# Ledger of designs, part 80: peptides against a protein of PDB entry 7MKK

Target 1, 71 residues: chain A of PDB entry 7MKK
Amino acid sequence: SMKEKVKAKLVEIRKFVPFIRRVRIDFQDTLSKVQGHRLDALVNLLDREDVSMSSLNKIEVIIDKLRTRFN

## One batch from the design tools (peptide; made by RFdiffusion4, then SolubleMPNN)

Design b2_p27_1_s1 (from b2_p27_1, 12 letters changed)
Fold by OpenDDE base, seed 3:
Structure b2_p27_1_s1 (fold): chain B 71 residues (1-71), chain A 27 residues (1-27)
Amino acid sequence: as target 1 above (71 residues)
Amino acid sequence: PREVFDKETLELLEEIEKELKELEEKE
């Protein structure tokens, strides 16, 4: 089901939370307040159980971009 | 790097922020 697919993707994307947190901290002084807040929002969204597939797909793209720029 | 996020990443981050806000407002 779509619900099962969402939960499976959420589990996989959550594996990158430590990486996102690391980017947030390592570049805290470089990031604008708004940019830092948005990274925090991304992590907070991944802490939820009611995340949509649309959100997860967007987060996946963000993670790919971050991985390209940072490690 | 000078630019931490490219334009696409910034746009997606803004959308994610909005989506979180919408979920929190539904609570």
Scores: peptide ipSAE 0.707, ipTM 0.910, DockQ to the pose 0.668; fails the geometry check
Fold by OpenDDE base, seed 2:
Structure b2_p27_1_s1 (fold): chain B 71 residues (1-71), chain A 27 residues (1-27)
Amino acid sequence: as target 1 above (71 residues)
Amino acid sequence: PREVFDKETLELLEEIEKELKELEEKE
């Protein structure tokens, strides 16, 4: 079901939370307050159980871009 | 400071923040 697909995707995306937190900390002094807040919001969204597939797909794109730029 | 996020990443992050806010407002 779509609900099961969302849950599976959420589990996979959550594996990158430590990476996102690391980017947030490593660039804390470079990021604006708004940019830092938005990274925090991304992590907070991944802590929820009512996340949509649309959100997860957007987050996947963000993670891929960050990995390309920051290893 | 050098750019950390490209334009597309910034747009996606803004959308994610909006989506989180909408979920929180429903509670």
Scores: peptide ipSAE 0.707, ipTM 0.909, DockQ to the pose 0.724
Fold by OpenDDE base, seed 5:
Structure b2_p27_1_s1 (fold): chain B 71 residues (1-71), chain A 27 residues (1-27)
Amino acid sequence: as target 1 above (71 residues)
Amino acid sequence: PREVFDKETLELLEEIEKELKELEEKE
C-alpha cells in the first residue's frame, strides 16, 4: 500500500539525518539564518510520522544534491 | 563553499518548510 511505501521510505531517509545535521553545523557560519532554519525544518519534518510521499521525494532530491557536494 | 545550495535545492527547502508549517498548523 501507499502507507507502507511511505513508512519504508521514511525509515530510509531518516538514515541521512546525522548527515544533514553535520552539514547544518559545519556550514552554520556560511549559511544564512533562513537557510539554516530550513535545514532544521527538514530534520524536524523527518521526526514526524505524518510525512507525505511528496515531501519524502523532495527530501531525497535535497539529500542527493548535498551528498554530491559535501561527500 | 559560499554557495551551499543551488536554486533547485533552495526551492525544495522552502517547500519543505511550508509543508512542515502546514502540518503544525493543523494540530
Scores: peptide ipSAE 0.707, ipTM 0.909, DockQ to the pose 0.683
Fold by OpenDDE base, seed 1:
Structure b2_p27_1_s1 (fold): chain B 71 residues (1-71), chain A 27 residues (1-27)
Amino acid sequence: as target 1 above (71 residues)
Amino acid sequence: PREVFDKETLELLEEIEKELKELEEKE
């Protein structure tokens, strides 16, 4: 079901939370305050159980962009 | 200072922030 797909994707995307937190900290001085806040919001969204597939797909793109730029 | 996020990433981050806010407002 779609609900099962969402749950599975949420589990997979959550594996990248430590990476996102690392980017947030390592580049804190380079990031604007609003950019830092938005990364925090992304992590906070992933803590929820009512996240949509649309949101998860957007987050996946963000993570892919970050992984391309940051090792 | 070096660019951390490209334009697409910035737009997506803004959308995600809005989506979180909308979910929180529904509670």
Scores: peptide ipSAE 0.707, ipTM 0.909, DockQ to the pose 0.693

Design b2_p27_1_s2 (from b2_p27_1, 12 letters changed)
Fold by OpenDDE base, seed 1:
Structure b2_p27_1_s2 (fold): chain B 71 residues (1-71), chain A 27 residues (1-27)
Amino acid sequence: as target 1 above (71 residues)
Amino acid sequence: PKEVFDEETMKLLKEIEEELEKLEEEE
């Protein structure tokens, strides 16, 4: 079901939370307040259970961009 | 540099922030 797919994707995306947190901390001095706040919001959203597939797909794109930029 | 993320990334991040805000407002 779509619900099962969402939960599976959420589990997979959550594996990148430590990486996102590391980026947030390592680049804290170079990130703007807005950029830092938005990364925090992304992590906070991933802590929820009611995240949409649309949001998860956007987060996946963001993670890919972060990995490209920050290893 | 102060701007680390490109415009596309910032747009997506903003949409995610807005989604979180909506979900929190519904609680």
Scores: peptide ipSAE 0.693, ipTM 0.908, DockQ to the pose 0.902
Fold by OpenDDE base, seed 2:
Structure b2_p27_1_s2 (fold): chain B 71 residues (1-71), chain A 27 residues (1-27)
Amino acid sequence: as target 1 above (71 residues)
Amino acid sequence: PKEVFDEETMKLLKEIEEELEKLEEEE
């Protein structure tokens, strides 16, 4: 079902939460306030259980971009 | 502080922020 697919995707994406948190902290003084806030929002969204597949796919793209830039 | 994300990344992050806001408002 779509619900099962979302839950599976959420589990996979959550594996990157520690990485996102590290980026947020490591670049805290470099990131603008808006960028920092949006990263926090991303992490907060991943703490929820009612995230859409669309958002999870967007987050996957974001993580790829973060990995490319921040290792 | 400076902008470190490209425009595409910022667009996606904004959409994520908007989704979170919507979900929180529905509570």
Scores: peptide ipSAE 0.693, ipTM 0.907, DockQ to the pose 0.947; fails the geometry check
Fold by OpenDDE base, seed 5:
Structure b2_p27_1_s2 (fold): chain B 71 residues (1-71), chain A 27 residues (1-27)
Amino acid sequence: as target 1 above (71 residues)
Amino acid sequence: PKEVFDEETMKLLKEIEEELEKLEEEE
């Protein structure tokens, strides 16, 4: 079902939370307040169980961009 | 502190922030 697909994707995306937190901390003094706040919001959203597939797909794109630049 | 992410990344991050805000307001 779509619900099962969302749950499976959420589990996979959550594996990158430590990486996102590392980017947030490593660049804390370089990131603007807005950029830092939005990264915090992304992590906070991933703590929820009611995240949409649309949001998870967007987060996947963000993670790919972050990995390319900051990995 | 300055802009680090590109415009496309910032657009996606804004949409994610808006989704979180919406979910929190519905509680």
Scores: peptide ipSAE 0.693, ipTM 0.908, DockQ to the pose 0.928
Fold by OpenDDE base, seed 3:
Structure b2_p27_1_s2 (fold): chain B 71 residues (1-71), chain A 27 residues (1-27)
Amino acid sequence: as target 1 above (71 residues)
Amino acid sequence: PKEVFDEETMKLLKEIEEELEKLEEEE
């Protein structure tokens, strides 16, 4: 079901939460305040259980960009 | 501090922030 697909994707995306948190911390003084807040929001959203597939797809793209830029 | 994400990334991040805001407001 779509619900099961969302849950499965959420589990996979959550594997990157430590990485995202690390980017946020390591670049805290380099990132603008707005960018920092938005990364915090991304992490906070992934802590929830009611995340949409649309959001998860966007987060996947963001993670790919983060991995490319910050490795 | 500086803007380091490209416009596309910032757009997506903004949409995620807005999604979180909506979910929190629903509580």
Scores: peptide ipSAE 0.693, ipTM 0.908, DockQ to the pose 0.951

Design b2_p27_1_s3 (from b2_p27_1, 13 letters changed)
Fold by OpenDDE base, seed 1:
Structure b2_p27_1_s3 (fold): chain B 71 residues (1-71), chain A 27 residues (1-27)
Amino acid sequence: as target 1 above (71 residues)
Amino acid sequence: PKEVFDEETLKLLKEIEEELKKLEKEE
């Protein structure tokens, strides 16, 4: 079901939370306050259980961009 | 601070923030 797919996707995306937190901290001095806050918001959203597939797909794109930009 | 994210990433991050705010307001 779609619900099962969402839960599976959420589990997979959550595996990247430590990476996102690391980016947030390592580049804290170069990121704007707004950018830092938005990374925090992304992590906070992933802590929720009512995240949509649409949101998860957006987050996946963000993570891919982060992985490309940040070593 | 310098711009670190491209325009697409910035757009998506903003949308995610807005989605979180909407969910929090529903509570």
Scores: peptide ipSAE 0.681, ipTM 0.899, DockQ to the pose 0.925
Fold by OpenDDE base, seed 2:
Structure b2_p27_1_s3 (fold): chain B 71 residues (1-71), chain A 27 residues (1-27)
Amino acid sequence: as target 1 above (71 residues)
Amino acid sequence: PKEVFDEETLKLLKEIEEELKKLEKEE
């Protein structure tokens, strides 16, 4: 079901939360306040259970871009 | 501040923030 697919995707994406938190902290002084807030919002969204597949796919793209730019 | 995100990433981050706001309003 779509619900099961969303839950599975959410579990996979949540594996990158520590990475996102590290990026947020490592670049805290170079990020604008709005950029920092948006990274926090991304993490907060992943803490929810009512996230859409569309949002999870967007977050996957964001993570891919972050991984390309940051170690 | 130094540019950390490309324009596509910035767009996606904004959309994610907006979605979170919508979900929080529904509570």
Scores: peptide ipSAE 0.691, ipTM 0.903, DockQ to the pose 0.833; fails the geometry check
Fold by OpenDDE base, seed 5:
Structure b2_p27_1_s3 (fold): chain B 71 residues (1-71), chain A 27 residues (1-27)
Amino acid sequence: as target 1 above (71 residues)
Amino acid sequence: PKEVFDEETLKLLKEIEEELKKLEKEE
C-alpha cells in the first residue's frame, strides 16, 4: 500500500538524519540564520509519523544534493 | 552568512519548512 511505501521510505530517509545534523553544525557559522533554521525544520519533520510521500521525495533530493557537495 | 545551496535546494528547503508549519498548525 501507499502507506507502507511511505513508512519504508521514512525509515530509509531517517538514516541520513545524523548526516544532516553534521552539515548543520559544521556550517553553523557559514549558513544564514534562515538556512540553518530550515535544516533544523527538515530534521524536525523527519521526527514525525505523518510525513507525506511528496515531502519525503523532496527531502531525498535535498539529501542527494548535500551528499554530492558535502562529506 | 554565505549561500551554500543551489536554487533548487533552497526552494525545496522552504517547502519543507512550510510543510512542518502546516502540520504543527493542524494540531
Scores: peptide ipSAE 0.681, ipTM 0.899, DockQ to the pose 0.845
Fold by OpenDDE base, seed 3:
Structure b2_p27_1_s3 (fold): chain B 71 residues (1-71), chain A 27 residues (1-27)
Amino acid sequence: as target 1 above (71 residues)
Amino acid sequence: PKEVFDEETLKLLKEIEEELKKLEKEE
């Protein structure tokens, strides 16, 4: 079901939470306040259980961009 | 502080922020 797919994707995306947190901390002083806040929001969203597939797809793209930018 | 994300990433991050805000307001 779509619900099961969302849950499975959420589990997979959550594997990157430590990475996102690390990016947020490592670049805290160089990121704009707005961008730092948005990274925090992304992590907070992934802590929730009511995340949509749309959100997860967006986050996946963001993670790919982060992995490219912050190796 | 500086801009470190491209326009696409900025757009997506903003959308994610707005989605979280909406979910929190629904509580």
Scores: peptide ipSAE 0.682, ipTM 0.899, DockQ to the pose 0.950; fails the geometry check

Design b2_p27_1_s4 (from b2_p27_1, 13 letters changed)
Fold by OpenDDE base, seed 1:
Structure b2_p27_1_s4 (fold): chain B 71 residues (1-71), chain A 27 residues (1-27)
Amino acid sequence: as target 1 above (71 residues)
Amino acid sequence: PTEVFDEETMELLDEIAEELEELEKKE
């Protein structure tokens, strides 16, 4: 079901929360306030249980871009 | 890198922030 797919995707995406937090902290001095806020919002969204698949797909793209630049 | 987020990444992050806001409004 879609619900099961969302839950599975959420579990996988949450594995990258520590990475996102590392980016947030390691680059805190170079990030603008808005950029920092956006990363915080991303993490906060992943803390929720009512996240949509569309949101998770967007987050996956974001993570891929971040990994390319920071790893 | 000095530019942490490219334009596309920033646009996606903006959308995510908006989605979070909408979810929080439903609480």
Scores: peptide ipSAE 0.679, ipTM 0.904, DockQ to the pose 0.670
Fold by OpenDDE base, seed 3:
Structure b2_p27_1_s4 (fold): chain B 71 residues (1-71), chain A 27 residues (1-27)
Amino acid sequence: as target 1 above (71 residues)
Amino acid sequence: PTEVFDEETMELLDEIAEELEELEKKE
């Protein structure tokens, strides 16, 4: 089911939360307030249980871009 | 880096923030 797929995707994406938090902290002085807020929002969304597949797919793309740029 | 996020990344992040805002408004 889509619900099961969402849960599975969420579990996988959550594995990158520590990485995202690390980026947020490491670049805190470089990030604008809005950029910092956006990263915080991403993490906060991943803490929820009612995230959509659409959002999870977007987050996956974001993570890929972050990994490319920030190792 | 001077620009941490490119335009595409920022657009995606904006959409994520909007979703979070909408979900939080429901609570």
Scores: peptide ipSAE 0.680, ipTM 0.905, DockQ to the pose 0.726; fails the geometry check
Fold by OpenDDE base, seed 2:
Structure b2_p27_1_s4 (fold): chain B 71 residues (1-71), chain A 27 residues (1-27)
Amino acid sequence: as target 1 above (71 residues)
Amino acid sequence: PTEVFDEETMELLDEIAEELEELEKKE
């Protein structure tokens, strides 16, 4: 089901939460308030259980971009 | 770096933040 697919995707994406948190902290002094807030929002969204597949797909793209820039 | 996120990344992050706000508002 779509619900099962979302849950599976969420589990996979959550593996990158520590990485996102690390980016947030490592670049805290260089991030703008808005940028920091956006990363916090991203992590907070991943803590939820009612995230859409659309959002998860966007988050996957974001993570790929972050990994490209921050290893 | 001053520009930590490019424009495309920021647009996606904005959409994610909006989604979170909408979900929280519905609660």
Scores: peptide ipSAE 0.680, ipTM 0.904, DockQ to the pose 0.793
Fold by OpenDDE base, seed 5:
Structure b2_p27_1_s4 (fold): chain B 71 residues (1-71), chain A 27 residues (1-27)
Amino acid sequence: as target 1 above (71 residues)
Amino acid sequence: PTEVFDEETMELLDEIAEELEELEKKE
């Protein structure tokens, strides 16, 4: 079901939360307040259980871009 | 580098932040 797919995707995406937190901390001095807030919001959203597949797909793209830049 | 995110990434992050806000408002 779509619900099962969402939960599976959420589990996989959550594996990158430590990476996102590292980016947030490593660049805290260079990030603007809004940029920092955006990363915090991303992590906070991933803590929820009612995240949509659309949001998860966007997050996956974001993570891919971050990984490309920061490894 | 202060340009941590390109324009496309920032747009996606904006949408994610908006999504979170909407979900929190519904509670």
Scores: peptide ipSAE 0.680, ipTM 0.904, DockQ to the pose 0.761

Design b2_p27_2_s2 (from b2_p27_2, 9 letters changed)
Fold by OpenDDE base, seed 3:
Structure b2_p27_2_s2 (fold): chain B 71 residues (1-71), chain A 27 residues (1-27)
Amino acid sequence: as target 1 above (71 residues)
Amino acid sequence: SKEEEEQEKFLDELLEELDELDKELEE
């Protein structure tokens, strides 16, 4: 079901939460307040369980971009 | 530094994508 697919996608994306947190911490001194806040918000978003597949796919793209830029 | 400037630009672009995501979550 779509519900199960969403759960599976969420599990996969959540594997990158530690990475996002590391980016946030490692560059804390260079990030603007808004940039830091949005990275925090991204992590918080991944704690939600009411995110659509469409949104999760977009989040995955964002994480991939972060990975490309920050190792 | 130049690297920091490029990093800032990249993150600003990412913020724009996150803003669009917020809009989708609102709807």
Scores: peptide ipSAE 0.156, ipTM 0.681, DockQ to the pose 0.041; fails the geometry check
Fold by OpenDDE base, seed 5:
Structure b2_p27_2_s2 (fold): chain B 71 residues (1-71), chain A 27 residues (1-27)
Amino acid sequence: as target 1 above (71 residues)
Amino acid sequence: SKEEEEQEKFLDELLEELDELDKELEE
């Protein structure tokens, strides 16, 4: 079902939360206050269970960009 | 819902901010 697919996608994306936290800390001096706040908010968003498939797909794109830029 | 709309706006802003960061790091 779509509900099961969303849940599976969320589990996969949550595997990158430690990576996002490391980017936030390792590049704290490079990031602006607003950029740092957005990364913190992204981590907090991934603690939720009511995120849509559309939102999860956008988050995946963001994580891919972070991985490309910050290794 | 209003909450879903706010989430989409947040993600769009984050993507835009990260794109700007990419430009700054290439200069």
Scores: peptide ipSAE 0.133, ipTM 0.642, DockQ to the pose 0.756
Fold by OpenDDE base, seed 2:
Structure b2_p27_2_s2 (fold): chain B 71 residues (1-71), chain A 27 residues (1-27)
Amino acid sequence: as target 1 above (71 residues)
Amino acid sequence: SKEEEEQEKFLDELLEELDELDKELEE
């Protein structure tokens, strides 16, 4: 079902939460307050259970961009 | 530096994408 697909996707995306947190901490001295806040918000977003498949796919793209830039 | 500028541009792009996500989540 779509619900199960969303749950599976969420589990996959959540694997990158530690990475996002590492980026946030490793570059905290160079990030602006707003940039840091948005990274925190991204982590918080992934703690939610009501994120759509569309949103998760977009988040995946964002994470891929982060990975390309920050390892 | 050039590297700092590129990093800033990159992060600004991500901020825009995150803002778009915020709007979608509100709908």
Scores: peptide ipSAE 0.155, ipTM 0.679, DockQ to the pose 0.041
Fold by OpenDDE base, seed 4:
Structure b2_p27_2_s2 (fold): chain B 71 residues (1-71), chain A 27 residues (1-27)
Amino acid sequence: as target 1 above (71 residues)
Amino acid sequence: SKEEEEQEKFLDELLEELDELDKELEE
């Protein structure tokens, strides 16, 4: 079901939360306040249970860009 | 430096994407 697919996608994306937090910390001194806050918000967003598949796919793209840029 | 400027630009682009995502979540 779509519900199960969303849940599975969310589980997969949440695997990158430690990475996002690491980026946030490692570059804290170089990130602007806004940039840091948005990374924090991204992590918080992944704690939500009501995110659509469409939104999760967009989040995945964002994470992939972060991975490419920040190893 | 140039690298710092490119990083800033990249992160600003991500901010835009995140802002659009926020808007979607509010719909």
Scores: peptide ipSAE 0.148, ipTM 0.673, DockQ to the pose 0.041

Design b2_p27_2_s3 (from b2_p27_2, 8 letters changed)
Fold by OpenDDE base, seed 1:
Structure b2_p27_2_s3 (fold): chain B 71 residues (1-71), chain A 27 residues (1-27)
Amino acid sequence: as target 1 above (71 residues)
Amino acid sequence: SKEEEEQEKFLDELLEELDKFEKELEE
């Protein structure tokens, strides 16, 4: 079901939360204040259970961009 | 929903900023 797919996607995306936290801290001198705050908000968003598939797909793209720059 | 719309807007803005950042690194 769609509900199951969303849950599975969320579980997979959450695996990158430690990476996002590391980027936020380890590269804080490279990131602007707004970028740092947005990464904090991104982590907080992933703590929620009511994240849509649309949002999760966008978050996946965001993570890919972060990995390209900060892997 | 309104909350979902706000989430989408936030994520779109973050994507845009990261795209700009990538472009700056290539210059």
Scores: peptide ipSAE 0.425, ipTM 0.810, DockQ to the pose 0.812
Fold by OpenDDE base, seed 4:
Structure b2_p27_2_s3 (fold): chain B 71 residues (1-71), chain A 27 residues (1-27)
Amino acid sequence: as target 1 above (71 residues)
Amino acid sequence: SKEEEEQEKFLDELLEELDKFEKELEE
């Protein structure tokens, strides 16, 4: 079902939460306050169970861009 | 829903900011 697909995607995306947290801390001086806050919000969003597939797909792109910028 | 719309806007703005980072790396 679509619901199960969303849950599966969420599980996969959550594997990158430690990476996002590391970026937030390790590059805190490089990031603006707004950017830092958004990364915190991103982590908090991934703690939820009601994230849409659309959002999860965007988060996947975000993670890829973070990996490009912050190794 | 309103909440979903706010989530999408938040993610879109973050994507836009990260695109700026990519541009900076190319310069």
Scores: peptide ipSAE 0.443, ipTM 0.815, DockQ to the pose 0.691; fails the geometry check
Fold by OpenDDE base, seed 3:
Structure b2_p27_2_s3 (fold): chain B 71 residues (1-71), chain A 27 residues (1-27)
Amino acid sequence: as target 1 above (71 residues)
Amino acid sequence: SKEEEEQEKFLDELLEELDKFEKELEE
């Protein structure tokens, strides 16, 4: 079911939460205050259980872009 | 819902900022 797919996707995306936290801290001096706030909000969003598949797909793209820029 | 729309807007704005980073890396 779609519900099961969403839950599975969320579990996989959550594996990158430590990475997002590290980017937020390690590159704090190169990030704007707004960008830092957005990363904090992203982590908080991933703590929720009611995230849509649409949002999760966008978050996956975001993580890929973060990996490209910050490794 | 309104909350969902706000989440989508937030994610879109973050994507836009990250696209700027990619552009900088290509230059």
Scores: peptide ipSAE 0.439, ipTM 0.814, DockQ to the pose 0.632
Fold by OpenDDE base, seed 5:
Structure b2_p27_2_s3 (fold): chain B 71 residues (1-71), chain A 27 residues (1-27)
Amino acid sequence: as target 1 above (71 residues)
Amino acid sequence: SKEEEEQEKFLDELLEELDKFEKELEE
């Protein structure tokens, strides 16, 4: 079901939470204050269970962009 | 819902910022 797919996607995306936290801290001087705040908010968002597939797909793109820029 | 809309807006803005940042680094 779609609900099961969302849950599976969320589990996979959450595997990148430590990476997002590392980017936030390790590149704090490179990031703007707004960007840093948004990364914090992104981590907090991933603690929730009510994230849509649309949002999860966007988060995946965000993570890919972060990986490209920050390894 | 309103909360879902705010989530989407937040993510869209973050994506936009990252895209701008990528452009800046290419210059």
Scores: peptide ipSAE 0.436, ipTM 0.811, DockQ to the pose 0.740

Design b2_p27_2_s4 (from b2_p27_2, 8 letters changed)
Fold by OpenDDE base, seed 2:
Structure b2_p27_2_s4 (fold): chain B 71 residues (1-71), chain A 27 residues (1-27)
Amino acid sequence: as target 1 above (71 residues)
Amino acid sequence: SEKEKEQEEFLDELLEELDELDEELEE
């Protein structure tokens, strides 16, 4: 079902939460307050259970950008 | 839904900020 697909995708994306947190901390001094807040908000978003598939796909793109830039 | 729209708007803004960060890091 779509619900199961969303849950599976969420589990996959959540694997990158530690990475996002590491980026947030490692670059804490270089990130603006706004940028830091956005990363925090991204993590908080992934802690939710009501994220749509569309949102998860967009988050994956964001994570890929982070991975490209921050290893 | 309205929540989905809000999430999409948030993600669009995040992407914009990350793009700006990329530009700053390339300079």
Scores: peptide ipSAE 0.113, ipTM 0.632, DockQ to the pose 0.806
Fold by OpenDDE base, seed 5:
Structure b2_p27_2_s4 (fold): chain B 71 residues (1-71), chain A 27 residues (1-27)
Amino acid sequence: as target 1 above (71 residues)
Amino acid sequence: SEKEKEQEEFLDELLEELDELDEELEE
């Protein structure tokens, strides 16, 4: 079902939460206060269970950009 | 819902900020 697909996608994306936290800390001096706040908010967003598939797809794009830029 | 709309707006803003960061790092 679509609900099961959303749950599976969320589980996969949550595997990158430690990576996002690491980027936030390692580049704290490079990131603006706003950018740092957005990364913190992204982590907090991934603690939620009511995120749509559309939102999860956008988050995946963001994570891919972070992986490309910050290794 | 309004909550989903706020999430989408947040993600769009984050993507824009990351794109700006990419441009700054290429200079």
Scores: peptide ipSAE 0.114, ipTM 0.629, DockQ to the pose 0.786; fails the geometry check
Fold by OpenDDE base, seed 3:
Structure b2_p27_2_s4 (fold): chain B 71 residues (1-71), chain A 27 residues (1-27)
Amino acid sequence: as target 1 above (71 residues)
Amino acid sequence: SEKEKEQEEFLDELLEELDELDEELEE
């Protein structure tokens, strides 16, 4: 079901939460305050259970870009 | 919904900022 797909996607995306937190800390001096706040908000968003598939797909694109840039 | 719209706007802004960061670090 769509509900099960959303839950599965959320579980997979949450695996990158520690990575996002690490990027936020390791590159704190490089990132602007605005960029840092957006990363913090991204982590907070992923702590929620009520995230749509469309949002999760966009988050996946963001995480891919983060992985490319920050290893 | 309003919540979905807020999330969409947030993610679009984050992508824009990340793209700008990529351009700055390539110089």
Scores: peptide ipSAE 0.113, ipTM 0.627, DockQ to the pose 0.770; fails the geometry check
Fold by OpenDDE base, seed 1:
Structure b2_p27_2_s4 (fold): chain B 71 residues (1-71), chain A 27 residues (1-27)
Amino acid sequence: as target 1 above (71 residues)
Amino acid sequence: SEKEKEQEEFLDELLEELDELDEELEE
């Protein structure tokens, strides 16, 4: 079902939450206040249960960009 | 939905800022 697909995708994306948190802290002096706030908001978004598949797919792209830059 | 629209706008802004960050770090 779509519900199960969303749940599975969310679980996969959440595996990167510790990485995002680490980037936020380790590069705090490099990131602008706005960029830091965006990363905080990204983590908060992934804590939700009602994130759509469309949003999760976009977040995956964002995480790939973060990984390219910071890891 | 309104919620999805807000999320989409947020993600678009985040992507733009991350792209800008990459450009700035290449300078």
Scores: peptide ipSAE 0.114, ipTM 0.629, DockQ to the pose 0.799

